# Designs tried in a protein design run: peptides against a protein of PDB entry 3J47. Part 25

Target 1, 121 residues: chain A of PDB entry 3J47
Amino acid sequence: IRLTNQLKSLKGLQSKLKDVVEYLDKVINKELPINHTILGKLQDVFNLLPNLGTPDDDEIDVENHDRINISNNLQKALTVKTNDELMVIYISNLVRSIIAFDDLIENKIQNKKIQEQRVKD
Target 2, 69 residues: chain B of PDB entry 3J47
Amino acid sequence: YEEKEESNLAATKSMVKIAEQYSKRIEEEKELTEEELKTRYVGRQDPKKHLSETADETLENNIVSVLTA

## One batch from the design tools (peptide; aimed at target 1 E85, target 2 L9)

Design b2_p18_1 (made by RFdiffusion4)
Pose (drawn by RFdiffusion4):
Structure b2_p18_1 (pose): chain A 91 residues (1-28, 36-48, 72-121), chain B 63 residues (1-40, 47-69), chain P 18 residues (1-18)
Amino acid sequence: IRLTNQLKSLKGLQSKLKDVVEYLDKVIHTILGKLQDVFNLNNLQKALTVKTNDELMVIYISNLVRSIIAFDDLIENKIQNKKIQEQRVKD
Amino acid sequence: YEEKEESNLAATKSMVKIAEQYSKRIEEEKELTEEELKTRPKKHLSETADETLENNIVSVLTA
Amino acid sequence: AFLENLAELAKLTLAHLA
C-alpha cells in the first residue's frame, strides 16, 4: 500500500515535468514558483539524516523487543498444542 | 496522489510524536507479558504485545 | 494542490528533523 502511494506521488511529478517541458516549448507561472519552493525544500536530508539515523536505531530496537514478545507467546502456544496432542494419545 | 500523501502525512506526524508513543508501547508490551503470565488473559496480553510490535514496525516503515 | 501538499509535507519533515 505504501509503495502504491509513493508511485502515485512520483507519477504526478513525472507527468508534471512533461507538462512543464511542453509548456516551455510553447512559450519559446504560479506552478513554476511552487516547483521552485519544493526544490528548495535528499540533499538537505543528508545533514538531517544524521539525526534520522539515531531515531531509526531506536525504532529498530523497539521492533526487536516486539519480536521477542511475540516469540514468547509463540512458545506458550506450542506447549499448549503439545499438551493437547498428549491428551489425545491418552484417550 | 492525495490519498497516498494523506497516509504518508500521518506517518510523518507520528514520527514527530513517537517519543510518547514509544513509552506507551513499552508499557503495553509489558502488559501483554503480564497477561501471559496469568494464563501460565494470556491471549489478551499476547494481542497487546503484537500490537506494540506492529506499531514499531509502522514507525520503522515510515522512517 | 499536489505541490502544496508536497510543500506541507516537506515543511513537516524539516520541522521534525530540525

Design b2_p18_1_s1 (made by RFdiffusion4, then SolubleMPNN; from b2_p18_1, 11 letters changed)
Fold by OpenDDE base, seed 4:
Structure b2_p18_1_s1 (fold): chain B 121 residues (1-121), chain C 69 residues (1-69), chain A 18 residues (1-18)
Amino acid sequence: as target 1 above (121 residues)
Amino acid sequence: as target 2 above (69 residues)
Amino acid sequence: SFLDSQIERLKLELERLS
């Protein structure tokens, strides 16, 4: 469910960005007047969203670092953060798995010892 | 989209917490492993089983954390 | 699942080490 919601949010953002690009292209081509309200809202979204398409302002917007938002710089930072988190989770899972296996091995060894003892008795 | 965004924000905050929890879980896992080691020396099946179960729970929590990440 | 397969692989490896 959470992943699905994240994917949906990402798809929504992608669709919105596509709409913005299409709108900008139409404005550039003088096909449509600049809708200042849409642009303003998009700018607000882009300002709130890590810089998806506005130029290389290196502003490490610290706040958006937590959400996997497709903004290039923030997306990179978010990708790194996501990768780090996934790595931590992966390592944790591996460690837990190793512990579980160690316990299973020990149980197996104990069972073998019990069987060997039963044969000696 | 807003609900997903909220869920994603919550997930991200949860991920930071998960990273902290992960460190703690790793420590808890080590403690459980030590208990298993102690159980191996004592030959008591119960402590070993408990350690194994705790390790499994730690693993499950990590899996859930990965899924939430 | 992939996770289950990894767990199984780790179990097998642990069994080899034991």
Scores: peptide ipSAE 0.492, ipTM 0.853, DockQ to the pose 0.018; fails the geometry check
OpenDDE base, seeds 1, 2, 3, 5: peptide ipSAE 0.379, 0.407, 0.383, 0.405; ipTM 0.811, 0.818, 0.804, 0.819; seeds 1, 2, 3, 5 fail the geometry check

Design b2_p18_1_s2 (made by RFdiffusion4, then SolubleMPNN; from b2_p18_1, 11 letters changed)
Fold by OpenDDE base, seed 1:
Structure b2_p18_1_s2 (fold): chain B 121 residues (1-121), chain C 69 residues (1-69), chain A 18 residues (1-18)
Amino acid sequence: as target 1 above (121 residues)
Amino acid sequence: as target 2 above (69 residues)
Amino acid sequence: DFLDKQIEKLKLILDYLS
């Protein structure tokens, strides 16, 4: 459910960006006027995104965005943090899986022993 | 989209808490494994089952953390 | 033997995360 919601949000954003590009192309071709309201909202979104053009300042941005939310330098730092978190989760899942397999193997061995005893009886 | 965004924000806030709990969960998983080993030697399935259940719970929590991250 | 190896792998992962 959570992953599905995140994917839906991302798809919605992608669709909106595509619409903006198409609108801009129509304005350039003098087919339609610029929708100032949509452009203003997009500009606000871009202003909230970390600046793409300054790679040097990207190292210091401690902003804890865990996932690949922000596009540039700040986004890179957040991406690293997200990667570390995902690694921990992956390892934890692996450990749980191993424990579960150990239990399954033990159960299988016990079942085999019980079957062998029944055959001898 | 807004509902998803709210869910993502809640998940992000939970991640910090999950990181702290993760260390504890790892230790709990180790304890369950030790109990399972002891149960195997004693030949009693009940302690082993309990250890397995705890390991499964730890795994489930990790999966939820990944989905939230 | 396989289970023992898996447990050992888990221990290594835990050490890495520590």
Scores: peptide ipSAE 0.499, ipTM 0.850, DockQ to the pose 0.019; fails the geometry check
OpenDDE base, seeds 2, 3, 4, 5: peptide ipSAE 0.494, 0.483, 0.495, 0.482; ipTM 0.851, 0.844, 0.857, 0.845; seeds 2, 3, 4, 5 fail the geometry check

Design b2_p18_1_s3 (made by RFdiffusion4, then SolubleMPNN; from b2_p18_1, 11 letters changed)
Fold by OpenDDE base, seed 4:
Structure b2_p18_1_s3 (fold): chain B 121 residues (1-121), chain C 69 residues (1-69), chain A 18 residues (1-18)
Amino acid sequence: as target 1 above (121 residues)
Amino acid sequence: as target 2 above (69 residues)
Amino acid sequence: SFLDRQIEQLKLILERLS
């Protein structure tokens, strides 16, 4: 459910961005006036988004690493954070899996012992 | 979309919390493994079962965390 | 032996995480 909602949000954002691009193209071509309300909202969203812009301002604001801000530098930092979190989860899953396997093996050994005892009786 | 965004934000916060909890979970898993070892030595099936169940629960939680991440 | 290796792997993972 959470993942689905996140995907839906991302899809919605993508669609909106596409609409903005299309709108901007139309404005550039003088075909339609800019919808100021939509643009204003989008601008607000973009301003809240970490600057996706030019690779030159590699202001790696190290501090905002923890907040998943989608903007490129922040997004990069967020990506790193996400990767670290995923790595932790992956390791945890591996550990749990190994423990589960150990228990399964022990159970199998016990079952074999029980079977051997039954054959001796 | 807003609900999903909120859910995603909550998930992200949860992931951070999970990362912190992960260290604790790893330690808990170690303790469970030690209990399993102890159970093997004592021959008590119940502690082993409990350790196994706890390990499984820990795994499940990690899987859910990964899925939510 | 397989179980022993798994246990060892778990120990290694725990050691790396500690």
Scores: peptide ipSAE 0.468, ipTM 0.849, DockQ to the pose 0.018
OpenDDE base, seeds 1, 2, 3, 5: peptide ipSAE 0.466, 0.459, 0.456, 0.451; ipTM 0.842, 0.843, 0.835, 0.835; seeds 1, 3, 5 fail the geometry check

Design b2_p18_1_s4 (made by RFdiffusion4, then SolubleMPNN; from b2_p18_1, 10 letters changed)
Fold by OpenDDE base, seed 2:
Structure b2_p18_1_s4 (fold): chain B 121 residues (1-121), chain C 69 residues (1-69), chain A 18 residues (1-18)
Amino acid sequence: as target 1 above (121 residues)
Amino acid sequence: as target 2 above (69 residues)
Amino acid sequence: SFLERRIEQLKLELERLS
């Protein structure tokens, strides 16, 4: 369910981006007038995205270091943080898997003992 | 799309807490494993089951965290 | 000029998201 929702959101975003590109191309080609409202919304979206053009703002990296970076340049620093988080999650999953296997082994041993007792009876 | 966006936002907020919760979850998992070990020695099935359940919950939380990341 | 800069920003955003 969660993955499906994420995929749907990503597809929706992709479609919206495509529409924006098409709109921008039409504006550049003077086929359509500039819609100020759409442009304003796109700017707001852009402002929420990490700035690709100014890698030098080290200060923004510290504040946005906690934000999952959708954008490439800040994404490198945030990618490190994201990678660390993913690593932690991976390790946690491994540990949980190990515990589950330990329980399975114990259950198997118990079942074997029960079977051996039944054969002796 | 809006529902998924809300879900993604919630997941992101959860990830911020994951770092703190991760350490706690590891400890909880360890405690459950210890209970399982104790159950092996004592032959008590109930503590072992409880440990297994807690380990499963920890794993589930980790999976959700990975999916959110 | 302001509009042109805005359009350019949108293009960059689109390229980033693509």
Scores: peptide ipSAE 0.424, ipTM 0.820, DockQ to the pose 0.053; fails the geometry check
OpenDDE base, seeds 1, 3, 4, 5: peptide ipSAE 0.422, 0.402, 0.423, 0.419; ipTM 0.825, 0.809, 0.824, 0.824; seeds 1, 3, 4, 5 fail the geometry check

Design b2_p18_2 (made by RFdiffusion4)
Pose (drawn by RFdiffusion4):
Structure b2_p18_2 (pose): chain A 91 residues (1-28, 36-48, 72-121), chain B 63 residues (1-40, 47-69), chain P 18 residues (1-18)
Amino acid sequence: IRLTNQLKSLKGLQSKLKDVVEYLDKVIHTILGKLQDVFNLNNLQKALTVKTNDELMVIYISNLVRSIIAFDDLIENKIQNKKIQEQRVKD
Amino acid sequence: YEEKEESNLAATKSMVKIAEQYSKRIEEEKELTEEELKTRPKKHLSETADETLENNIVSVLTA
Amino acid sequence: SVLTKALENTAKALEDTL
């Protein structure tokens, strides 16, 4: 789902660029200003990425913890299944 | 495009706030362990732990 | 933090785009 959403965003840019190229050919405004703003707003992320890296690490650790908890419950489920099997054999 | 951006936008606003959500997910994780212990309720605890993990995964995907 | 402010601004920029 996230991927489909991202693709939709990129699609708009691609189409938008084509339109802009055609527009420029024809010319040979508000949208242009807006595009410029967006451009000014990855490169900049470079410095900002430094911080993101730290936060990514924290969300990786959280995921690991959750995985451990899931494993725990999984072990209990396995034990229950084994007990059920034993009871069936006895029967 | 908008629908997609909406979903992304929520992921961003969650990333700004995740410090509190992390502490609440930490607690939730502990709660699920407690429930399991009682069972040894167990199912409820397990569900809570799974939810906490899912929230962490969603935080990582957004990042 | 700087990152929080950057993300808040990003959210505003996304809202404007929407």

Design b2_p18_2_s1 (made by RFdiffusion4, then SolubleMPNN; from b2_p18_2, 10 letters changed)
Fold by OpenDDE base, seed 3:
Structure b2_p18_2_s1 (fold): chain B 121 residues (1-121), chain C 69 residues (1-69), chain A 18 residues (1-18)
Amino acid sequence: as target 1 above (121 residues)
Amino acid sequence: as target 2 above (69 residues)
Amino acid sequence: SELQEFLEKKAEAKEKEL
């Protein structure tokens, strides 16, 4: 359920991004006027997103460069944190698997003892 | 979309809780192993079974945590 | 603890965005 919801959210975001790109292309081609309301909302979304894109060399103000660096640093920190969490989970799963295996071995030993007793009778 | 966002937020909070519970789960796993060792000496199958069940539950919780992460 | 601090920082950032 959770994974499905995450996937649906990502698909929705992808669709929206595609619509934005198509709209921007139409504006560049002078086929449609710029919808200022949609663009404003998109700009807000992009400002909230870590700047993943290398903005082209144009006059992105020094302040935007600092924000981009902060965003990249945040993304890097998030990645490191995620890796650490995954490592902990992996180790935990290994430990549980070892315990389960030990129990299986003990059960097998007990079953062998029961069989040996039955053969003696 | 809103429901999924809420679910993702809940999952993130769950990860934090899981990190805290991880240490506790490791301790619970150790306790189960000790009970299994004791059961080997006492010959009581019931404590051994209980230990195995608790270990399995701990494993399941870790798997859910991985899926949430 | 470091992971927790990172999660808290992320939560604060989201709260500031709202």
Scores: peptide ipSAE 0.483, ipTM 0.831, DockQ to the pose 0.237
OpenDDE base, seeds 1, 2, 4, 5: peptide ipSAE 0.457, 0.469, 0.433, 0.404; ipTM 0.807, 0.831, 0.809, 0.799; seeds 1, 2, 4, 5 fail the geometry check

Design b2_p18_2_s2 (made by RFdiffusion4, then SolubleMPNN; from b2_p18_2, 8 letters changed)
Fold by OpenDDE base, seed 3:
Structure b2_p18_2_s2 (fold): chain B 121 residues (1-121), chain C 69 residues (1-69), chain A 18 residues (1-18)
Amino acid sequence: as target 1 above (121 residues)
Amino acid sequence: as target 2 above (69 residues)
Amino acid sequence: SELQKALEEKVKAKEKLL
């Protein structure tokens, strides 16, 4: 359910971005006037969204490195935070798996002891 | 789309809380391991089973946390 | 740094299980 909702949101955003690109191309070609209302709302969205499109500006402000942001392309700092969070989750899963395996091994040892006792009786 | 976005935002906020709870969960997992060690000495299968179940629940919570990330 | 600490704690938990 959660993944499906995220995918739907991403698809909606992708469609909107495509429409914007098509609109901008038409404006550049002087085929259509700029719809200021749609463009303004889109600009607001882009200002709120981390700047996906400018890979080149080196000003990685160090302060944002610690926060997990979902959006892949934009800030290397956000990527680092996301990677750190993923690492924590991964290690946690490994720890739980190890505990589960230890219990399985112990159960196996106990079962063997019970079988050995039954053979002696 | 909006409902999914709201759900994702709520999930992100929950991840911060999960990170805090994660440290506590690790400690709880350690305690369970100690109980398993004690149960090995007592020789009763029932306490060991309970510890295994708790470890599994901890794993499930981590998987849910990954899916929320 | 906090994330790194949480990671280190998890590693210690794994070592106890091994």
Scores: peptide ipSAE 0.487, ipTM 0.844, DockQ to the pose 0.028; fails the geometry check
OpenDDE base, seeds 1, 2, 4, 5: peptide ipSAE 0.453, 0.468, 0.453, 0.481; ipTM 0.834, 0.840, 0.840, 0.838; seeds 1, 2, 4, 5 fail the geometry check

Design b2_p18_2_s3 (made by RFdiffusion4, then SolubleMPNN; from b2_p18_2, 7 letters changed)
Fold by OpenDDE base, seed 4:
Structure b2_p18_2_s3 (fold): chain B 121 residues (1-121), chain C 69 residues (1-69), chain A 18 residues (1-18)
Amino acid sequence: as target 1 above (121 residues)
Amino acid sequence: as target 2 above (69 residues)
Amino acid sequence: SELEKALEEKAKAQEELL
């Protein structure tokens, strides 16, 4: 159950990250105007989720007001840092989950062997 | 600006430290997996259990670290 | 169980931030 939930959470994060990347690419390509609300939500998500991918949004705000840009840059930096940290945590959790799964498989195999031995006796 | 730079620098240093800790935890997890693998070959259930427990502990520590960050 | 609690706590913290 726990591993499954972790995997589900990771998948959700991956999907969200993909959406963010796609959005950023669209913004970079000027296909979509910079939506400040989306950017803010993305920043919030990155603050909640380590923002490895969102640093590029900070460059866009450079044109208008330096102070907002500084805040955005700080937020970007924090987001990057948070992203890295979250990524590390995510990878670590994934690795632990894999190990736990491997152990579970091994336990299952052992149990099967024990059952087979019991049938032979 | 200077305060922000200092904060960023501190944050960066913290990230480096976290990365190092993560690397160490990954290695610990790998060691646990190796012990499980060895237990599979020896047919001793107990070593496998120990490896699993160590892996779980490593995962828990990583989760706690992520939550604390 | 402890890990589950920690994960749940994290989820709550994220929910509170949103």
Scores: peptide ipSAE 0.509, ipTM 0.833, DockQ to the pose 0.051; fails the geometry check
OpenDDE base, seeds 1, 2, 3, 5: peptide ipSAE 0.386, 0.376, 0.452, 0.487; ipTM 0.791, 0.825, 0.823, 0.832; seeds 1, 2, 3, 5 fail the geometry check

Design b2_p18_2_s4 (made by RFdiffusion4, then SolubleMPNN; from b2_p18_2, 9 letters changed)
Fold by OpenDDE base, seed 1:
Structure b2_p18_2_s4 (fold): chain B 121 residues (1-121), chain C 69 residues (1-69), chain A 18 residues (1-18)
Amino acid sequence: as target 1 above (121 residues)
Amino acid sequence: as target 2 above (69 residues)
Amino acid sequence: SELEKYLEDLVKAKEEEL
């Protein structure tokens, strides 16, 4: 039962990762805008992964304990690394959005100045 | 096990390199924004447009890096 | 892509254990 649940969780994560990659490819190709909500949800999934990998059961044989611990540590390390990468991407997208917004504000100000000059003429 | 360790080490090194590249791109974007602000004060639109375009390119590269990672 | 491969390998390992 527990192993089956872990497999289901891994399959779910794998499917989600595939969906994220497909989405990111569409964004790169300018087919879709960047959705920050998707990135946030992905981060949440990664933050929950450590909780999914901790088997509470004391009865697993000592030889399996070392392998399971190594696997869990590796998974945790990979999760942390992925979270860091996602954070960097998120920050980058925010910076881009801020720059774009600043440009829009400046364009609006310029348009207003042009309109005021036309009224004076 | 050893092959997995080597692969993880290589992946980690690649991620560090991507992070460094991202940091540099963010700094370039900031510089472009400052030039845009200066251009706004001088009343010349051309430098501001160039800064905006460079910022957009930096963002695109960051997105591609994330997708490749 | 690397993360996806890792997840695939983990899934395969668990399937072999079952």
Scores: peptide ipSAE 0.418, ipTM 0.806, DockQ to the pose 0.066
OpenDDE base, seeds 2, 3, 4, 5: peptide ipSAE 0.476, 0.482, 0.375, 0.414; ipTM 0.823, 0.830, 0.833, 0.810; seeds 2, 3, 4, 5 fail the geometry check

Design b2_p18_3 (made by RFdiffusion4)
Pose (drawn by RFdiffusion4):
Structure b2_p18_3 (pose): chain A 91 residues (1-28, 36-48, 72-121), chain B 63 residues (1-40, 47-69), chain P 18 residues (1-18)
Amino acid sequence: IRLTNQLKSLKGLQSKLKDVVEYLDKVIHTILGKLQDVFNLNNLQKALTVKTNDELMVIYISNLVRSIIAFDDLIENKIQNKKIQEQRVKD
Amino acid sequence: YEEKEESNLAATKSMVKIAEQYSKRIEEEKELTEEELKTRPKKHLSETADETLENNIVSVLTA
Amino acid sequence: AAAEAWEAAAKALEAAAE
């Protein structure tokens, strides 16, 4: 789902660029200003990425913890299944 | 495009706030362990732990 | 600083939507 959403966003840019190229050919405004703003707003993320890296690490740790908890419950389920099997054999 | 951006936007606003959500997910995780212990309720605890993990995964994907 | 970066990301998304 996230991927489809990202593709939709990129699609708009691609189409928008084509339109802009055609527009420029024909010319040979508000949209242009808006595009410029967006441009000014990956490069900049470079410095910002430094912080993001730290936060990514924290969210990796949290994921690991959740995985451990899931394993625990999984073990309990396995034990219950074994007990059920034993009971069936007895029967 | 908008629908997709909406989903992304929520992911971003969650990333700004995740410090509190972390602490609440940490607690939830502990709660699920407690429920399991009682069972040894167990199911509820397990569900809570799964939810916490899922929230962490979603945070990582947004990043 | 990371929070500001994410706020900036939200603003960028809003600007892109506009």

Design b2_p18_3_s1 (made by RFdiffusion4, then SolubleMPNN; from b2_p18_3, 13 letters changed)
Fold by OpenDDE base, seed 1:
Structure b2_p18_3_s1 (fold): chain B 121 residues (1-121), chain C 69 residues (1-69), chain A 18 residues (1-18)
Amino acid sequence: as target 1 above (121 residues)
Amino acid sequence: as target 2 above (69 residues)
Amino acid sequence: EIEEAYRLNAELLELLRS
């Protein structure tokens, strides 16, 4: 189930990436103007979710400026949310690691104290 | 695609819950660390051990969260 | 060596608090 879901997600991302490439090609060919807002949001999404394409499940009609903006906003929001979640997880793992390390140090200190006491006896 | 969307939604909800639990666990871990520190000064190992165990549990939960994400 | 371990623990605790 998990692998299947991952595969489906990858397929979706692949399709979206293809659409992005097509858009970029049109921009390069000067067939369409560069939408800086869209590009910025896409970049944010890629930075936060490198394996995720545009989260917009809806086919973006390139001709409809309003739809494109909505899609970009949604993508950005999803990216931000995902990033926040990842950050929380990362921080939590780090904290746990530090605590574990602190315990190890304390154990080492205790062992040394015990050894010193044995030498004095 | 629809099934995957539903699964993703469920996963997202689970992640929110995990985040809340994690926040609580982090706070608990901090408290245990302070207790361990106090115990170290007193020369008693019992509170310190308890703190260590709590920290380990918190780490395990974080690892599970990462694997689920 | 014990003092060093103590110092390291103190540093880790401070990092956790930050």
Scores: peptide ipSAE 0.430, ipTM 0.837, DockQ to the pose 0.016
OpenDDE base, seeds 2, 3, 4, 5: peptide ipSAE 0.431, 0.435, 0.443, 0.424; ipTM 0.840, 0.834, 0.844, 0.836; seeds 2, 3, 4, 5 fail the geometry check

Design b2_p18_3_s2 (made by RFdiffusion4, then SolubleMPNN; from b2_p18_3, 13 letters changed)
Fold by OpenDDE base, seed 3:
Structure b2_p18_3_s2 (fold): chain B 121 residues (1-121), chain C 69 residues (1-69), chain A 18 residues (1-18)
Amino acid sequence: as target 1 above (121 residues)
Amino acid sequence: as target 2 above (69 residues)
Amino acid sequence: DIEKAYELNAELLKKLRE
């Protein structure tokens, strides 16, 4: 459900961006007048969105250093935070896997002991 | 779209909470391993199963954290 | 630390196969 919602939001944004690009191209070519209302709203959205554009070396905002955003935007600060979180998750998964394997080994040893006892009886 | 955006924001906040609890979860996992080691010397069924279940729960929580990231 | 964890998991898998 969460992943589906994220995908839907991303698809909506992608469609809107495509429309904006097409509109801007038409304006540049003097084919259509600028719709100021739509452009203003889009500009506001772009200002609120993390810079989705070219991965330039943007300044790391201190507040974004500790938050992982799922957004495709390679903001340097978000990238660092994401990497740290992924490392923590990876270590945790590894530790859990080790515990699970230890339990499996113990179960195997117990099963062998039970089989040996049955053969002696 | 707005509902999904709100859900993503909530997930991000949850990730911060998960990061804070991560250190505690690591310690809890270590404790479970110690209990398993003790249980290897005592009786067949109950403590080992409990340790295994707790380890699985810890793994599941980490997977959820990854999905939230 | 991550590399060490991978090595430990690999060793556990080997023990399970024995």
Scores: peptide ipSAE 0.456, ipTM 0.840, DockQ to the pose 0.017; fails the geometry check
OpenDDE base, seeds 1, 2, 4, 5: peptide ipSAE 0.433, 0.433, 0.436, 0.419; ipTM 0.833, 0.838, 0.842, 0.829; seeds 1, 2, 4, 5 fail the geometry check

Design b2_p18_3_s3 (made by RFdiffusion4, then SolubleMPNN; from b2_p18_3, 13 letters changed)
Fold by OpenDDE base, seed 3:
Structure b2_p18_3_s3 (fold): chain B 121 residues (1-121), chain C 69 residues (1-69), chain A 18 residues (1-18)
Amino acid sequence: as target 1 above (121 residues)
Amino acid sequence: as target 2 above (69 residues)
Amino acid sequence: DIKKAYELNEKLLEKLKS
């Protein structure tokens, strides 16, 4: 469900971006005037998004290094934080798996003992 | 789309909480292992089963955390 | 801690095989 919601949001954004690109092309070609209302809203959205187009990785604020970001360039810095979080989750999963395995071993040992008793009877 | 965005934001906040609780979860897992060891000495299957279930729950929580990240 | 977890898993695996 969470993944589906994220995918839907991304698809919506993609569609909107496509529309904007098409509109901008028409404006550049002097075919249509700029829709100021739509462009204004889009500009606001882009201003809130991390800079996707600037390749210079150096401006990542230290505070953002520890968090996961979805956007490409700033997300590169945030990817470091994401990696740390993923490592923690991975370790936790590994520990859980070990515990589950221990239980399986114990069950097997018990079953073996039961079988041995049945053979003796 | 707005509902999905809200869900993603909530998931991000949950991830922060999960990170804080991670240390506690590790300790809880250790405790479960100790209970399993005790159950082996007592020879009762029921306590062992309970420990296994708790371990599984801890694993599930970690998976949810990964999905939220 | 991760290394210890791996070692524990290996021990459990050996017990399951016996």
Scores: peptide ipSAE 0.454, ipTM 0.846, DockQ to the pose 0.015; fails the geometry check
OpenDDE base, seeds 1, 2, 4, 5: peptide ipSAE 0.432, 0.433, 0.428, 0.433; ipTM 0.839, 0.844, 0.843, 0.838; seeds 1, 2, 4, 5 fail the geometry check

